# Peptides against a protein of PDB entry 8BZL: the designs that were tried, part 88

Target 1, 228 residues: chain A of PDB entry 8BZL
Amino acid sequence: SYDRAITVFSPDGHLFQVEYAQEAVKKGSTAVGVRGRDIVVLGVEKKSVAKLQDERTVRKICALDDNVCMAFAGLTADARIVINRARVECQSHRLTVEDPVTVEYITRYIASLKQRYTQSNGRRPFGISALIVGFDFDGTPRLYQTDPSGTYHAWKANAIGRGAKSVREFLEKNYTDEAIETDDLTIKLVIKALLEVVQSGGKNIELAVMRRDQSLKILNPEEIEKYV
Target 2, 242 residues: chain B of PDB entry 8BZL
Amino acid sequence: SRRYDSRTTIFSPEGRLYQVEYAMEAIGHAGTCLGILANDGVLLAAERRNIHKLLDEVFFSEKIYKLNEDMACSVAGITSDANVLTNELRLIAQRYLLQYQEPIPCEQLVTALCDIKQAYTQFGGKRPFGVSLLYIGWDKHYGFQLYQSDPSGNYGGWKATCIGNNSAAAVSMLKQDYKEGEMTLKSALALAIKVLNKTMDVSKLSAEKVEIATLTRENGKTVIRVLKQKEVEQLIKKHEEE

## One batch from the design tools (peptide; made by RFdiffusion4, then SolubleMPNN)

Design b1_p13_6_s2 (from b1_p13_6, 8 letters changed)
Fold by OpenDDE base, seed 2:
Structure b1_p13_6_s2 (fold): chain B 228 residues (1-228), chain C 242 residues (1-242), chain A 13 residues (1-13)
Amino acid sequence: as target 1 above (228 residues)
Amino acid sequence: as target 2 above (242 residues)
Amino acid sequence: EEAERRRRESLFA
């Protein structure tokens, strides 16, 4: 059966399914990424976990590889598909090229995956945006964003999800060389940015930090409170 | 708009997947299923709605399915969809066992099925599965586990949860009565009966209308047991005496 | 409406 194209151009040249997928992203909780000098930081708004839910199974920040992490906003199930494919690609690259992926490479891979789902007759776009952070082999910190269209760009700082506009406005005003001079200041910047949209302080924030030549560290609530 | 309500795998202007939402709504009309994690085991309790006097086989477990030696599930939603998904779970578990010579970890089995469910929400020509599942299991990594999955392909681990009819009320009751760290399988069974008695659309809870399975560890082996009707009757009687 | 909202919100992270 010839499945009709789901994503088609409107008469005015719009891809409505891509635009609507971007609206799905806005229903996700806020995520923020900041590139420091020798650190990358991801912060996410914690969704209220039901009292009886296992927190282990509720993750918005994930490792793609030892040197790359991702936060997302939008459809959780869509995100899992993207994450799994990205992880496989990271491992494949290590096996074939004998080096870890660059942050740009894996971002481009994810972006290409998303783009293909905008042209496939039998597929809808992914309802997710992602912030991808990490270190290249040369020790350069990187931050990228992808959207449902498959576009991607490098950023100093950015945000996605429901509060993204307010967080971006804050970052545009407060992202300076002085504000990222130290790792601690960079972490503080992320927390302050999230507090623009997150109610009830540090308890509703999850923070992930990656430093040069270090693995991803998820901060515990006590560590977060030290920066508040 | 009605156009977005009828098409599968399409976003609404507001970024909604209406067919997934409607599949979730359909599950709300199914019989109640609950799961409770205890320190010494995990249980599933399910409402049996179709008691036909003319059924030849006493379906001892119409809604509870053994998946492998270490896992079982209960289903709420479209029966035909449930049969397909439970069969797929068994196949995934067996393929893993053959490939790795060890049982599949509980969460990996859940995620494998969830990826299938997700695909039915993204690929054209298919509708979402009208089924939610509760999974109980044991593995060497996390011990006793309880998971819930829905038509979207989303899942979560739980200490206690409920799907199907009156699930929201059941979850509220579970939140009130669940004692973290102190939950024994015995107390979990009592809690299950208490919640079902209040959430099932029946005038009186009877053993014929309830299926209960427990998963325990005995001598380093997982034991999945469906309670006999007499055992369920005793649990109900104890509840009525309190 | 609340139940619908909860179901809808559960899809998104």
Scores: peptide ipSAE 0.222, ipTM 0.696, DockQ to the pose 0.755
Fold by OpenDDE base, seed 3:
Structure b1_p13_6_s2 (fold): chain B 228 residues (1-228), chain C 242 residues (1-242), chain A 13 residues (1-13)
Amino acid sequence: as target 1 above (228 residues)
Amino acid sequence: as target 2 above (242 residues)
Amino acid sequence: EEAERRRRESLFA
C-alpha cells in the first residue's frame, strides 16, 4: 500500500506521508504570524498546562537567533529537532559569513531539511509547520511559513495548526494597511485573529513581539490583557 | 487504523504515530514511578514488582538509576529499553563533563536523550523505546528539578508527576495534596507513600515493594541517597498511623 | 478513553 510507504509516490503523484504529516500539524494548537510595518508578531493558542507542570518547559514560540523567532504546530519532539538544527545553522552562518542569517535564508534551510526527510526511505516527514518571523539586517520585517513538505513562502500574515483556516479567513478580511499602521494595532490584529479560535480570551494566548533593532519580547498575561 | 500500527515510522491518515501511542500504552502497565519536587530536595518513588526470593540481593535499585553526581532517574516500561537509555544518559553526561569540565545541566541531559527517543520515532527500521522516565536533579541554573519524558521524545518539567500503572489516579491525588511553595522533602516523602499506597495494586504497602531515592544539597554538594528499607518502613508506619 | 485522548494530545503542540 502506497500510503504505508515513507517516501513513495502514489500512482496519482501524491506523497501520502507528507499529506498525513500535514494532518499531524492540524492536531497542533493554532499559531498566527503577522508582519507589521516595523514589527513582527507571533501569537499562539496556549495549551492548557497541567496544574503541576512547569510552564517554562512548554514552549511553542522559540528564538532561532537574535533576529529570528519561530512558532510551530504539530509534533513537539519533531519541532525540537528542527529548532536545534536551525539554531546551529544560525550560529554557523554568523561564524562563516560574519552576518546574521536573513529570515529567508534560515527558512530555506529549514525547508530543505524538511524536504530531505520526505525523500529518504529511512526517514518520515517532520510532523510540523512553522511560522518564522524576524528582521533582516536592513531592518525589513519578514514572515515565512513552511510545512512538512519543505515548501515555504513569504506572507503578510498566516496561520498554522488546528484553527488555521478560521484565523486565515479572519486575516484575509481584516489585514489592511490601517490595521497594521502601528505596533499596537498589529498586536491587536493578532489577538483578534486568535480570538476566533481561542476560548477564554487573553489567558489562553501567548504573544511574541519583535520590533526593529529590538530583541524578542514575550508578553506577559497582563500586557496581553491591555490589548483585549 | 490498524493498517498503520505495524510500521514504526509511518503517519496514519489522521496524522497519528500508532507505534508511539502503543509504546505509551505499554508503559501504563509498568510499575508505578512517582517524582515530587520539594523546596529542599527532590525524590523518586518506584514500585518494585520483581521481588523474587531467588534474586540475588539487588544492592542497586531496580528502577532508580544514578546518572551522575547531580542526577538520577526512574523508569517505567520495557526493562531492556530502560537499560539502553540509562546507559546513554550516563554516557551523555560523561561526555559533557569531559568536554566542558562542568556537569551537564539537567534539562540538557533530558533533551539529549529525548532527541534520541525522537529519532527512534522518525528513522526507518527503528521502533520507539517503550520507556518513560522521571528525572531528578540539581544544577546551578534552576536548582532542584523534576522532568518526565515519554517514547515520543517529549518532555516536561514538573512539581510532581507519575508514570506507569495507575499514573492518572496518582497525578490526580498529587494535584489535590501537593502544596505549592510549602513542600518540604519530609512532606514529599509522606505524600509519595500516601499516593503509592492508593495506586499500587497491593493489599498492604510494604517497604520491600517500594524504592525511594532523595536528592538533596549538603555543603554545596549534591547527595543522592536511596532510602534503606527501615527508613521506608518508618514512612509507611507513619502513614498508617495518620 | 480520556486517558488515551490525553496521551494523543500530549504528542502535539
Scores: peptide ipSAE 0.323, ipTM 0.808, DockQ to the pose 0.776
Fold by OpenDDE base, seed 1:
Structure b1_p13_6_s2 (fold): chain B 228 residues (1-228), chain C 242 residues (1-242), chain A 13 residues (1-13)
Amino acid sequence: as target 1 above (228 residues)
Amino acid sequence: as target 2 above (242 residues)
Amino acid sequence: EEAERRRRESLFA
């Protein structure tokens, strides 16, 4: 029997391999994204880096372009493939269109890539969800989420991975216009949301901040502690 | 669920890739390989299992492969898979050198192979490679480096790590004895012998059963050297005296 | 078992 990874419909109309890929996402550590007024923030649960592991090589947040960054949950190796494809597309877009991608455009590209892997014979779905944040050229902050199916939506705030349910419940209660009125408040909201599921406080959180017309900034632990 | 065990590249209901997990399990039965990063170099130490008197050529190195002038690797797992992957690493490195007229950065070479490994976990009709690798190298970007990759196509940088048989115990010992910022190549060699002596399922460690390679910088050039048996004997003897 | 658990956990981020 040829081990063809075939994503097929069940009798009840479900794509089991897509659903199971979504279960793979839940095995990933938590990531959260929040869109503020003039800021986008990604927060991730730091996996306990093994004492002897180089932290540089363990990243859940990556830049796709100068104006777009992504956090993911699920299979790390799958994420690398998606990230590389997205980066190439961002550069290609700059060359062909002479403008950076919109956050929606690159999200749609990633979503289309994922969808193709759900329909192509001999391929399994990607075992990742992603939170994609950034700024459009007009300065509009954006947050998108995509899943293994290739579905994507725009969000004010969302979470993926193991603790996503608890984090979303927190965000549903606490995401208000007042809570995102300032950059600092928006950052605090992300930290508080992650603390619902992250043990040992700010030491186990990584935060990426992108402000309007500014480069992606990864906050150091000391900077994070100021918001706790 | 066992019904997903036989299919490559299929998620279980729990979101697991059983064939990748089983490939990793198979590697756990392979000979032990250690990597240790020092301030002045990096080393690989590997268990040599195939000491057959009828081997036509005494393989100078059974498990340690030079990839290019700046990188070497050690393998744990299926030998045939390892040969394919090490050959691919050499090809990738040479193609890069030809294209860019500079050596491939260490992490880029590791990543390129990891993308191949990942593909064998995602495309049907293929099985995962039953191989983990340790990579040692030097480049102008990060200096001395140690990487580990597994059948999933995941990789990471390490100060010290172990793959193969008793790898968990070895990693525990490395965590206890590795002194960050104070590790010399000499101390790393001693640590490698200490760990191998405890993790190899042999009554007595012998130089015939151990391969060690060091990567250093001399006069602005990378030097990859496989230790002679006599040098390994001296390291073992020193450890027995301590 | 703990080694197997660590291996499984290493696949996911």
Scores: peptide ipSAE 0.314, ipTM 0.792, DockQ to the pose 0.731

Design b1_p13_6_s2 (from b1_p13_6, 8 letters changed)
Fold by OpenDDE base, seed 5:
Formats: structure tokens, C-alpha cells, sequence
Structure b1_p13_6_s2 (fold): chain B 228 residues (1-228), chain C 242 residues (1-242), chain A 13 residues (1-13)
């Protein structure tokens, strides 16, 4: 019987499968997003890669389109499905509307996809939260978060995953107009925020930056160390 | 009983739809939303629970959604379900406008969504939407209107009503203070503040915790306006002085 | 209780 109705209401009005999916997100490594003036920055906690694992295969930050990128926390396999669907939608939008997606549009698409998996027969929720950043066609930097429920909001800064609480608390205290006045300060803010939960400093941080009219740039460890 | 609680929406032996009831229970835990119909307008007032400093200020309203030029709604319940339903409302309204070159009548839009809600209670493998809505609107047929809908797909027109947390107490207060035929938008706003102040589980009502939208007619056009925080503060202050 | 409250707050408007 449960196989057909995976996500149902409890007597007290809870969607346990969605709540459990949120718990799955908390098991993921921390990701942080910050919107600057003319920059968006994603930072993620690097998982300890076994010496024999190819580091290239474990990316928590991915491009959805030229103007949009995403970091996620939770189930990697679920993330692949969402990322692929989002990429297809970005391309489809370019073909049908002749413009790139807005960050809100693709976030709403992802959110709607997630929501459907909370209300569809025989489907469990996605065990992922995502930070979606990018630039709209008008050059406005955007940051959105979505969770397993399909809820999404726009943020100045936010975090997801295991250390998200501590990182959010840091950002709530330290996110000011002065702290994001420059690209470098914005990057530094992200690094400082991640250092609240990452013990081994810059070596265990992956940073991606997107500037207006620029492609996603993943910073190398040496570039990160300059901000530490 | 429990065997029916964990399945897709089916009738219990007693004829109950437990998943719909549980969806309604979930809505009871959501922030309070009020709707009040006046002679010269209609309003929505909603509790704002999630005040995060890091939210982007571009967020105009958490709980009040403009549907078209003549209608808005407020939501109590699961936010993601609400987003889906509000998008559907917008799509239905737009399709009607494109087909008939006229705005969709308020009740017809409400009914169309209610049919969708109902379908999610009847078709296998779907759960009910955990959302109740208040709709405010104007059309040429009935003028200013207020509707309420629930997860079952049931709806009704109202002079004043409430959904979400402490809705029963709010409705009781509205019944006591609502004066049929004498309700101005100004008096409705005051009543909304009065009811929210008593029904919200807050020590002190603040403007940051309340969203208010008004729908009026100006020069033969519908105007949907979200009140500024300063305006809400003035309403709260006025209530505190009475 | 706080975790449940936060879960509810994330799910519900």
C-alpha cells in the first residue's frame, strides 16, 4: 500500500517523506551562496576524496546554463536528475522563447519538479536542496534556494547542508552592504562563512564565482588561499 | 482507521477522507489569513511568519499573490503546494482571457481551481493539496467578492472569513464585529488588525509580521495594493490607541 | 521541538 502513496499526510498534518528528505539534505556537505553587487558566489565544503578517487567526478557546483549555476546538498543521484532536467529546460527555453532563462524561472521549474515528486504516485521526494545563482538578462545578480518540498525563495545569502545553521548565523551577522562592496570582499565573506564549519581551511573549500557577463569560474586552491 | 490514513485518498468505512482531513489539519498550523469584504473594496490580511534578514527584499509578499488585474489570493498551508496552485490560477485566468478576450469571472476562476483540488482527492496516486486559499476580486457580475477554498475542492463566498492558525476564533470575532452593509474598507482594515492582534500567537503585533492587500475600484479599474509597512504600522498604532 | 518547528516553518506558509 505504501508503494503507491509514498508521500501522504500524517494525522497531525505532516508530510513525513518531505521532512525525511530534508534530513537527507542535512547529511550533505555544506553549501553557501552569496549575492554581491555584481557577483554571485557559491562555496561548498569538499568531501574528503579518497586518494584514489578522481576529484573531477565529485562536483557539487554545476552550470545549468551560461548565466545560471547551482550548488546542492543531499543525494547526489537525485541531484543529477534535477540538474539534467534543468539543463534541458534552459536549452528548451532558449529555443522556444529565444532568451535565456531568468534565475527565478529555472528555480521555479526545479521547485515545481520537486513539488510534483511530493504529490505523484509512486514517487518519493528529491533528497536535495539547491542554491541557484546567476544573472538575469538585465544583469541583476540572483540567488535562490529550493528544498525537497518544492519551496523556493530569493536570498541575499543562504546556506544548505550539514553546517547550514552555523553558516546562516554567520551570514546574518556579517552580511552588510560593506561586506559585499567589492567582488573580493564578497568572495572573502563566503570563505569566512564556510570556515565556520570547515576545519581544514581553504583546502577543503570549493568556490565558484559568476560575474556579470562572465562564465562560471571555479577558483583553484591557490586563488582561494589568497582570500584566507 | 489507520489503514486508510496511509493510503491515497480513499473513503474510510465511515465515509471520511482522512487525507483531506489531515491536509486541513496541516493548514490549521499555518499562519493566519483573513479576508474581509467591504462596500468599497475587499482586503486580505495575512500573518508573516518567516522574517529572515537574508531574504531578498524583492520579495513583495509571502502569502498574498496577485492572480490577474482583478483578483488576488492569500494562502494558508504548504508553500510549495500554494505556489503550484497560484501558478495554475494565473494560467487559468490567462487562458480564459486569451480565449474570450475578457477577464475570467471571479467565481469561475475559483471553481476551476477547486475542480483541480477535488481531482487530487479522487484520483489514485495523488495526495490532496495542503492548501486553503482566500480569494479577493472584482468582476462585472458580482462586484467585490471574497471566496474561501480548502483541500477538498469545496469553496464558498464570504463577507468575512479566516483560514490557518486560530481561524475558528478569528471567524467568531469577525461574526461579532462585522456589520453587514456598513462595512467600509477603512473599518475592514481596522477589524483585520483587531482580529489579527487577538489571533496571532505573538506578544505584540508588528507591521513586519502582517501583510495586507486591498482591492478597490478607481476610475473603472481594479487596483490591487499591498500596504506599506508604514501604513500597517499606522493601523496597528490606531488600534493600540482605541 | 525546535527542529520540528523549523521543519514545519519550511513546509508551511
Amino acid sequence: as target 1 above (228 residues)
Amino acid sequence: as target 2 above (242 residues)
Amino acid sequence: EEAERRRRESLFA
Scores: peptide ipSAE 0.045, ipTM 0.541, DockQ to the pose 0.031

Design b1_p13_6_s3 (from b1_p13_6, 6 letters changed)
Fold by OpenDDE base, seed 3:
Structure b1_p13_6_s3 (fold): chain B 228 residues (1-228), chain C 242 residues (1-242), chain A 13 residues (1-13)
Amino acid sequence: as target 1 above (228 residues)
Amino acid sequence: as target 2 above (242 residues)
Amino acid sequence: SARREAIVERLFD
């Protein structure tokens, strides 16, 4: 029955539900990731929080483990499921392998999860793309992207969500070794990239920074303004 | 477009989940539920639409459900779906208590149900629940809390919010009148009556049409109390005199 | 409708 075969090939070889899930991602607010020399930075367009909403419950950037964080674009509820699964896997890996996950490992896990939801009967794809950043145990900064199809790649810089195209075009032009020479310059690059699509400046941007051998730091609005 | 409207868990070409949207639209026609967080407590106020004289009064609250000693919820939407979800909430809370020998944190209970809701939007052969919930609770981590969840499995914390009929207007009123940091439970109750009086479009708000529950802390214990009709009448009278 | 748009906005982040 039609309700079980959600993701099927079209006659021309397309997986429409996967493509449509990618369109769902475009409805999400913009997220950008940049890998610096000794820093990884995630920036997101801050969704206007309703005046009476608790800001704590509105998170587009989350930690998966001490050494890995993720930003997403798309369906918020779907993101929560992916995040929870990833967190469990990170903990499981620590128990079984006695080391934290590599950024590539956890990305592959998430990608595999997404892929299964494109192939399993009775499941729709996740309407989520993710930017996954962090440090491997050897201190190497990493940035990965995954999309609803379960495809993933390593990036120097990338963007997802509504303004992703414009942000990527900016990054393609402006991502140079000079632009990421320092941590501060890397942060500035992310902010400038987001400002291509975000209106009203730094007040509508959330930034997360992970430096080598340091925990994830969410910058406050005042800290962000210093880079604008 | 119509082909995607009838299938429960399929993305539209535009990346929309129409069944989830339609479930949320359906909730817009349900009775109004309000939640307000105060410094010394949290409350739920819900519209009673079906006052049938033949209804056995044994049901203290049609729309407000006690989940455990520290949490209650109010529902807007399909009653049968609400019953299933509220029962599930109770089960989750009890299982947690049994396993950990402590009450489940408020947000964890909300999240657990939201994961179920989300699953009904992603797995074939299932339709979204046609229910939004307001949750009130207390835990040692965050104190008094108010949450809202919808058919998508999304949730958020709130100082004050509304679901159901005329929810947008109610939220606007709450934004105008809610005084952050100065909200007492007494003032919250008054605000709830004020908002309900305006949103229910009834010339006179009657106590029979409103259910109110408060959650407070007394002597280190959570107290969940459904207000008696007489108490609600007094609140309404006070509002009319102002 | 403005209401439908508001619903959609709530679903996506």
Scores: peptide ipSAE 0.422, ipTM 0.799, DockQ to the pose 0.756
Fold by OpenDDE base, seed 5:
Structure b1_p13_6_s3 (fold): chain B 228 residues (1-228), chain C 242 residues (1-242), chain A 13 residues (1-13)
Amino acid sequence: as target 1 above (228 residues)
Amino acid sequence: as target 2 above (242 residues)
Amino acid sequence: SARREAIVERLFD
């Protein structure tokens, strides 16, 4: 029997609903994020789209603002809620503070949102982890991860979803200053990391790149194949 | 199926708040945090458990948070809950500063947060925060101070205390070695290393696994400093030579 | 458990 929808402590101090939400994340497709010197890269495993499904409707990488992008793993519907709230907050911040959010700020916002859903009656945790990348106003590239608990940390590189363990192991071995020396090398690192878990090579990978002072660019399959 | 009280605001027939107890149980599994009050300062020492190669080094401290110019805290328990509470502490401190044009007294900040914690044990639809905190600070009323708070909203001032894993053993050791009225910050640092070395579930204490912050007064100003890894290494080395 | 009893003692003054 699964525990009740209300997130409460077990006798041994566990929040089972949060743990179960983390299991939901593991059912999601793999996402990877890497911070380069002047670039942030998100890579996602493409799920097979039904022949009649519009590929444009399946976005696992979403812009939160001009300077921030997010990839997620887990429940798509939950992700949509988080993304929408984050976007509203980004706009609100621009209006009230007259500057774009820092990547840390919006990450903290998302994390706080998730945390509240672990502590409010009648609410279940969000079944999503997120990789949040972008540039701060000073031009510093950032990568953050959030999980269903509302925990967040800054990373050089990380992965979430089904293949996250293998991808992280690869990144731990291969993430070096030399490996991210150039934008192209950083992109290659992400591709190589995803290829540890993605079948059929570059055709099943979606990549998004954000460079300093540039908008988010989603690479087309042809561009990806140049790196593989 | 482990039966637990799913209602945070309801007493058991025995008058127990099981959700609070369970939250405190969760804290017992968290990394160890120590606080020691000295005559010339206060310190926090915390176990660093999350050593990941890919972690961005921008975070100087995983478990020690600066609250304002005169206070810092360390946390044991659920990280996300800790982040929320740390943010609230900062907000409370800033609101007080804005309202009264002076820093919030240490105990008042602790009490304000404890009221919030307590509310989460009494009002329906909320679970307790799975976090205990150690607070260090200085104010003009009481000088250097060390406080501990738990999920129930209880708090107390301490000369030395510990939260998290093996806290009971650590407190026992602190009771044995703490010299009231004679504790220097230097001696407190040595004591912290000694206690952590015995209470952490590691074969060998290393500087990478320990975070230490000190709060002192210099030229009439509070100085909160996180010790560098090399400084912590030196403290560990000194302990090993004793 | 001894630990649980210690927790209970801390909750009640």
Scores: peptide ipSAE 0.226, ipTM 0.578, DockQ to the pose 0.089
Fold by OpenDDE base, seed 4:
Structure b1_p13_6_s3 (fold): chain B 228 residues (1-228), chain C 242 residues (1-242), chain A 13 residues (1-13)
Amino acid sequence: as target 1 above (228 residues)
Amino acid sequence: as target 2 above (242 residues)
Amino acid sequence: SARREAIVERLFD
């Protein structure tokens, strides 16, 4: 049965399907997340939308709940499955616990879901990484990353997708307390980071901003140009 | 590379799903299906390839399927897979109606099927469906809608699009001639004929080789109508006179 | 082929 090959360790301890799923992530367009003081920002490389395509149906940034957003890189269909399950869990948590999920909680849920798909002989890994941002109930901004393996970590800033390496290198150099001192500076940092890999400036960038006690806001192109 | 061609649910070293790609490639050889969204309606136009004189059932529509009172779809790819998926769409729509006592929103029906398609790319012992679909519909949330889905379980909304044989050329023509905001159903029908005439692998476009369905709203009700052969003939004739 | 590249581009975001 070919199914047994999906969860087999190599002699040197590698899970090839997980590694190959990580390569699938690199085929996705770049996404960046930055945690500011009182803001979280997601920036994504805007894929060229076909002239006749409805832009409403092309989303790389999705709300999971009122207090949590996610950007992904990799297989679009896989992402939809993860997003839907995460949304259901967020609603379930509200019903059963009577509080919104913490960003860590929903990240752990997603990570656990991904991990299970690496250990089942009948399933391939998800071909996506995700940046998960939001606010906990106490008003603390959070940024997490998950990968196809089901690992997750908290970050100050991170990137995923094809340009992630270059963007991370930029963030490592430029992420300082001064650079995130204000909401506007934090947004500017994300834009500058994306411009390392995105050609033609603000027209090819989508930005989502979540501030404390506010809903997710997608910036329009004119708003983005103010920061460029 | 070849080692991964025979396995349905594994990544290649480059992170590719070859079986999904091959399914999509196969669809490129299927009969052409076209969808166009207009201000006052939406249409599907499909190539009819299987015209056998001895077929007992005059299939009014070989490639266009009514899903419910508010939605229809056309299929490019493996016929048996298409039958399974269209049946599933109908079941999903009926279950929703039973549960909520209202018609399923168009995008929700599309996504429900796309989740199934995606599952067949991720779970062992399954192969991708060798089918792409165009969906037309109306709901109270977004009005007239056109969607496309592929074997990966990905989907998108469109103003106009094409799947199957010569789809790239058809899409190029649609991009040139489609006028956003000014498209009437009448103009959309004319555009459909124009595109099919140029992209179908036939010497001459005839009404017997084309299926067209329109979805409109009349008196607050959705009307799905398959055009009669005579109506299609008139559309072709009008195009030839221009 | 250009066609295969287009297919791959449709699969990933």
Scores: peptide ipSAE 0.442, ipTM 0.816, DockQ to the pose 0.743

Design b1_p13_6_s3 (from b1_p13_6, 6 letters changed)
Fold by OpenDDE base, seed 1:
Structure b1_p13_6_s3 (fold): chain B 228 residues (1-228), chain C 242 residues (1-242), chain A 13 residues (1-13)
Amino acid sequence: as target 1 above (228 residues)
Amino acid sequence: as target 2 above (242 residues)
Amino acid sequence: SARREAIVERLFD
C-alpha cells in the first residue's frame, strides 16, 4: 500500500505521504499571518485549555530569533523539532555571519529540512505548515509560509490550518493598502480574519505582534478585546 | 509486484525502475516548460499556474531560475525538489568558478546534477527527484546551448524541447515548425507562444500565465532577461493576429 | 479529489 509506505511516488505520480501530511495540517487549529507596512502580525486559534492545563505550555506561536517568529498548524511534536532546528540555525548564523538571519533565509532552511524528510528512506514528512514572520535587518517586514512538502513562498497575508480557506477568502477581499495603513488597522484585520472561523470571539485568539526594531509582543486577552 | 513499486533502487522483473517512471508521470502533471535554441540566443518559456493575489513576491520568475551569469534553468515537477536542485546547481557552479577561476561549461554543470539525480535512482534510501529541468546557457566551447534532464539522471542537448504537461504534443509541434539554421530569437519567441497557446490547458493564453526568459550575448557578456508582461502580451497579440 | 488536486497544485510548479 503506497499510503503506508515511506514517501514514494504512486503510479499516478503522487507523493501520498506528503498529501496526507497536508491533511494533517488541516487538522490543526487555524493560524493567520499578515504583513503590514511596518508591522507583522500572527494570529492563532487557541484550543480550549483544560482547567488543569498550563496555558503556557501550549504555544502555537514561537520565537525563532529576536527578529523572527513562527506560527504552525499540524502536529505539535513535529513543530517542536522544526522550531528547535530553526532556533539553532538562527544562532549559528549570528555566530558565523555576524548578522541575524533574514526571514527568507530561515524559511528556506526550514523548507529544506522539510523537503529532506520527504525524500529520506524511513522518514515521514513533517505534518506541519508554518507561517514565518519577522523583520530583515534592513527593517523590511516579511511573511513566509512553508508546508510539509518543503515548498515556501512570500505572502502579504495567508492562513494555515483547519479554517485556512475561509480566512484566506476573507483576506483576499479585505487586504488593501487602506486596511494595513496603520499598525492598529493591521491588527484589526488579523482579528477580523480569525473571527471568520473562531466561534468564541476574542477569548480564543492569540496574537503576536512584531514592529520594526521592537521585540515580539504577545497581546493579552484584554488588549485583543480592544480591537474586536 | 507491489514491492518493486515502493523501492527506488530495485529493478522489476521486466527491468523497470518504477519509481523513476512514476516520477516522470508526476512531471507530466506539472506546468509546461519550453526551450528553444536560436542562432542568436536561447529561450525558456514556462506556464505560470500559481497566481495568487496575496503573494508578496511577484516572482518575476517563478519557474525560471538564474544559475550563474551564463546559465538559467526552468523546472517541471515538485517545487520543493526543484528548489533543492536549483540550489545545488548554483553551488556547483560557484565551486567550479572558485576552483578554476572561470565559469563552468554548460554541459558540465548539467552532467554534475545528472550524476546526483542518477545516484538517487541507484543508491538505497532515497526516492528519485520528481523534477525535469531545461537548461539554457552560453559558453565559449559550444556557444548557445539547450539541455533537458529528467529524474533518471539522463540528459540531452536539444534545439527545441518541452517538459511537463502536454510535452509530447508540444515536441511534435516543435518538430514541425522548427527550421534548423534559420531560427532567430524572434522567430523562436513566436514559436514558443504558438506552442504554448495550443498545449496549455487554458481557454485563452494570457501574459499573466506565461513566463519567458531569453539568453543572449551583448558586448561579450551573457544577458539573461525575463520578458516583461507587456512584452509577452505583444507576442500573444501578434500570434492572435496571424 | 478536489483536495488532492489543490495539494498537487501546491506541490508542482
Scores: peptide ipSAE 0.119, ipTM 0.755, DockQ to the pose 0.033

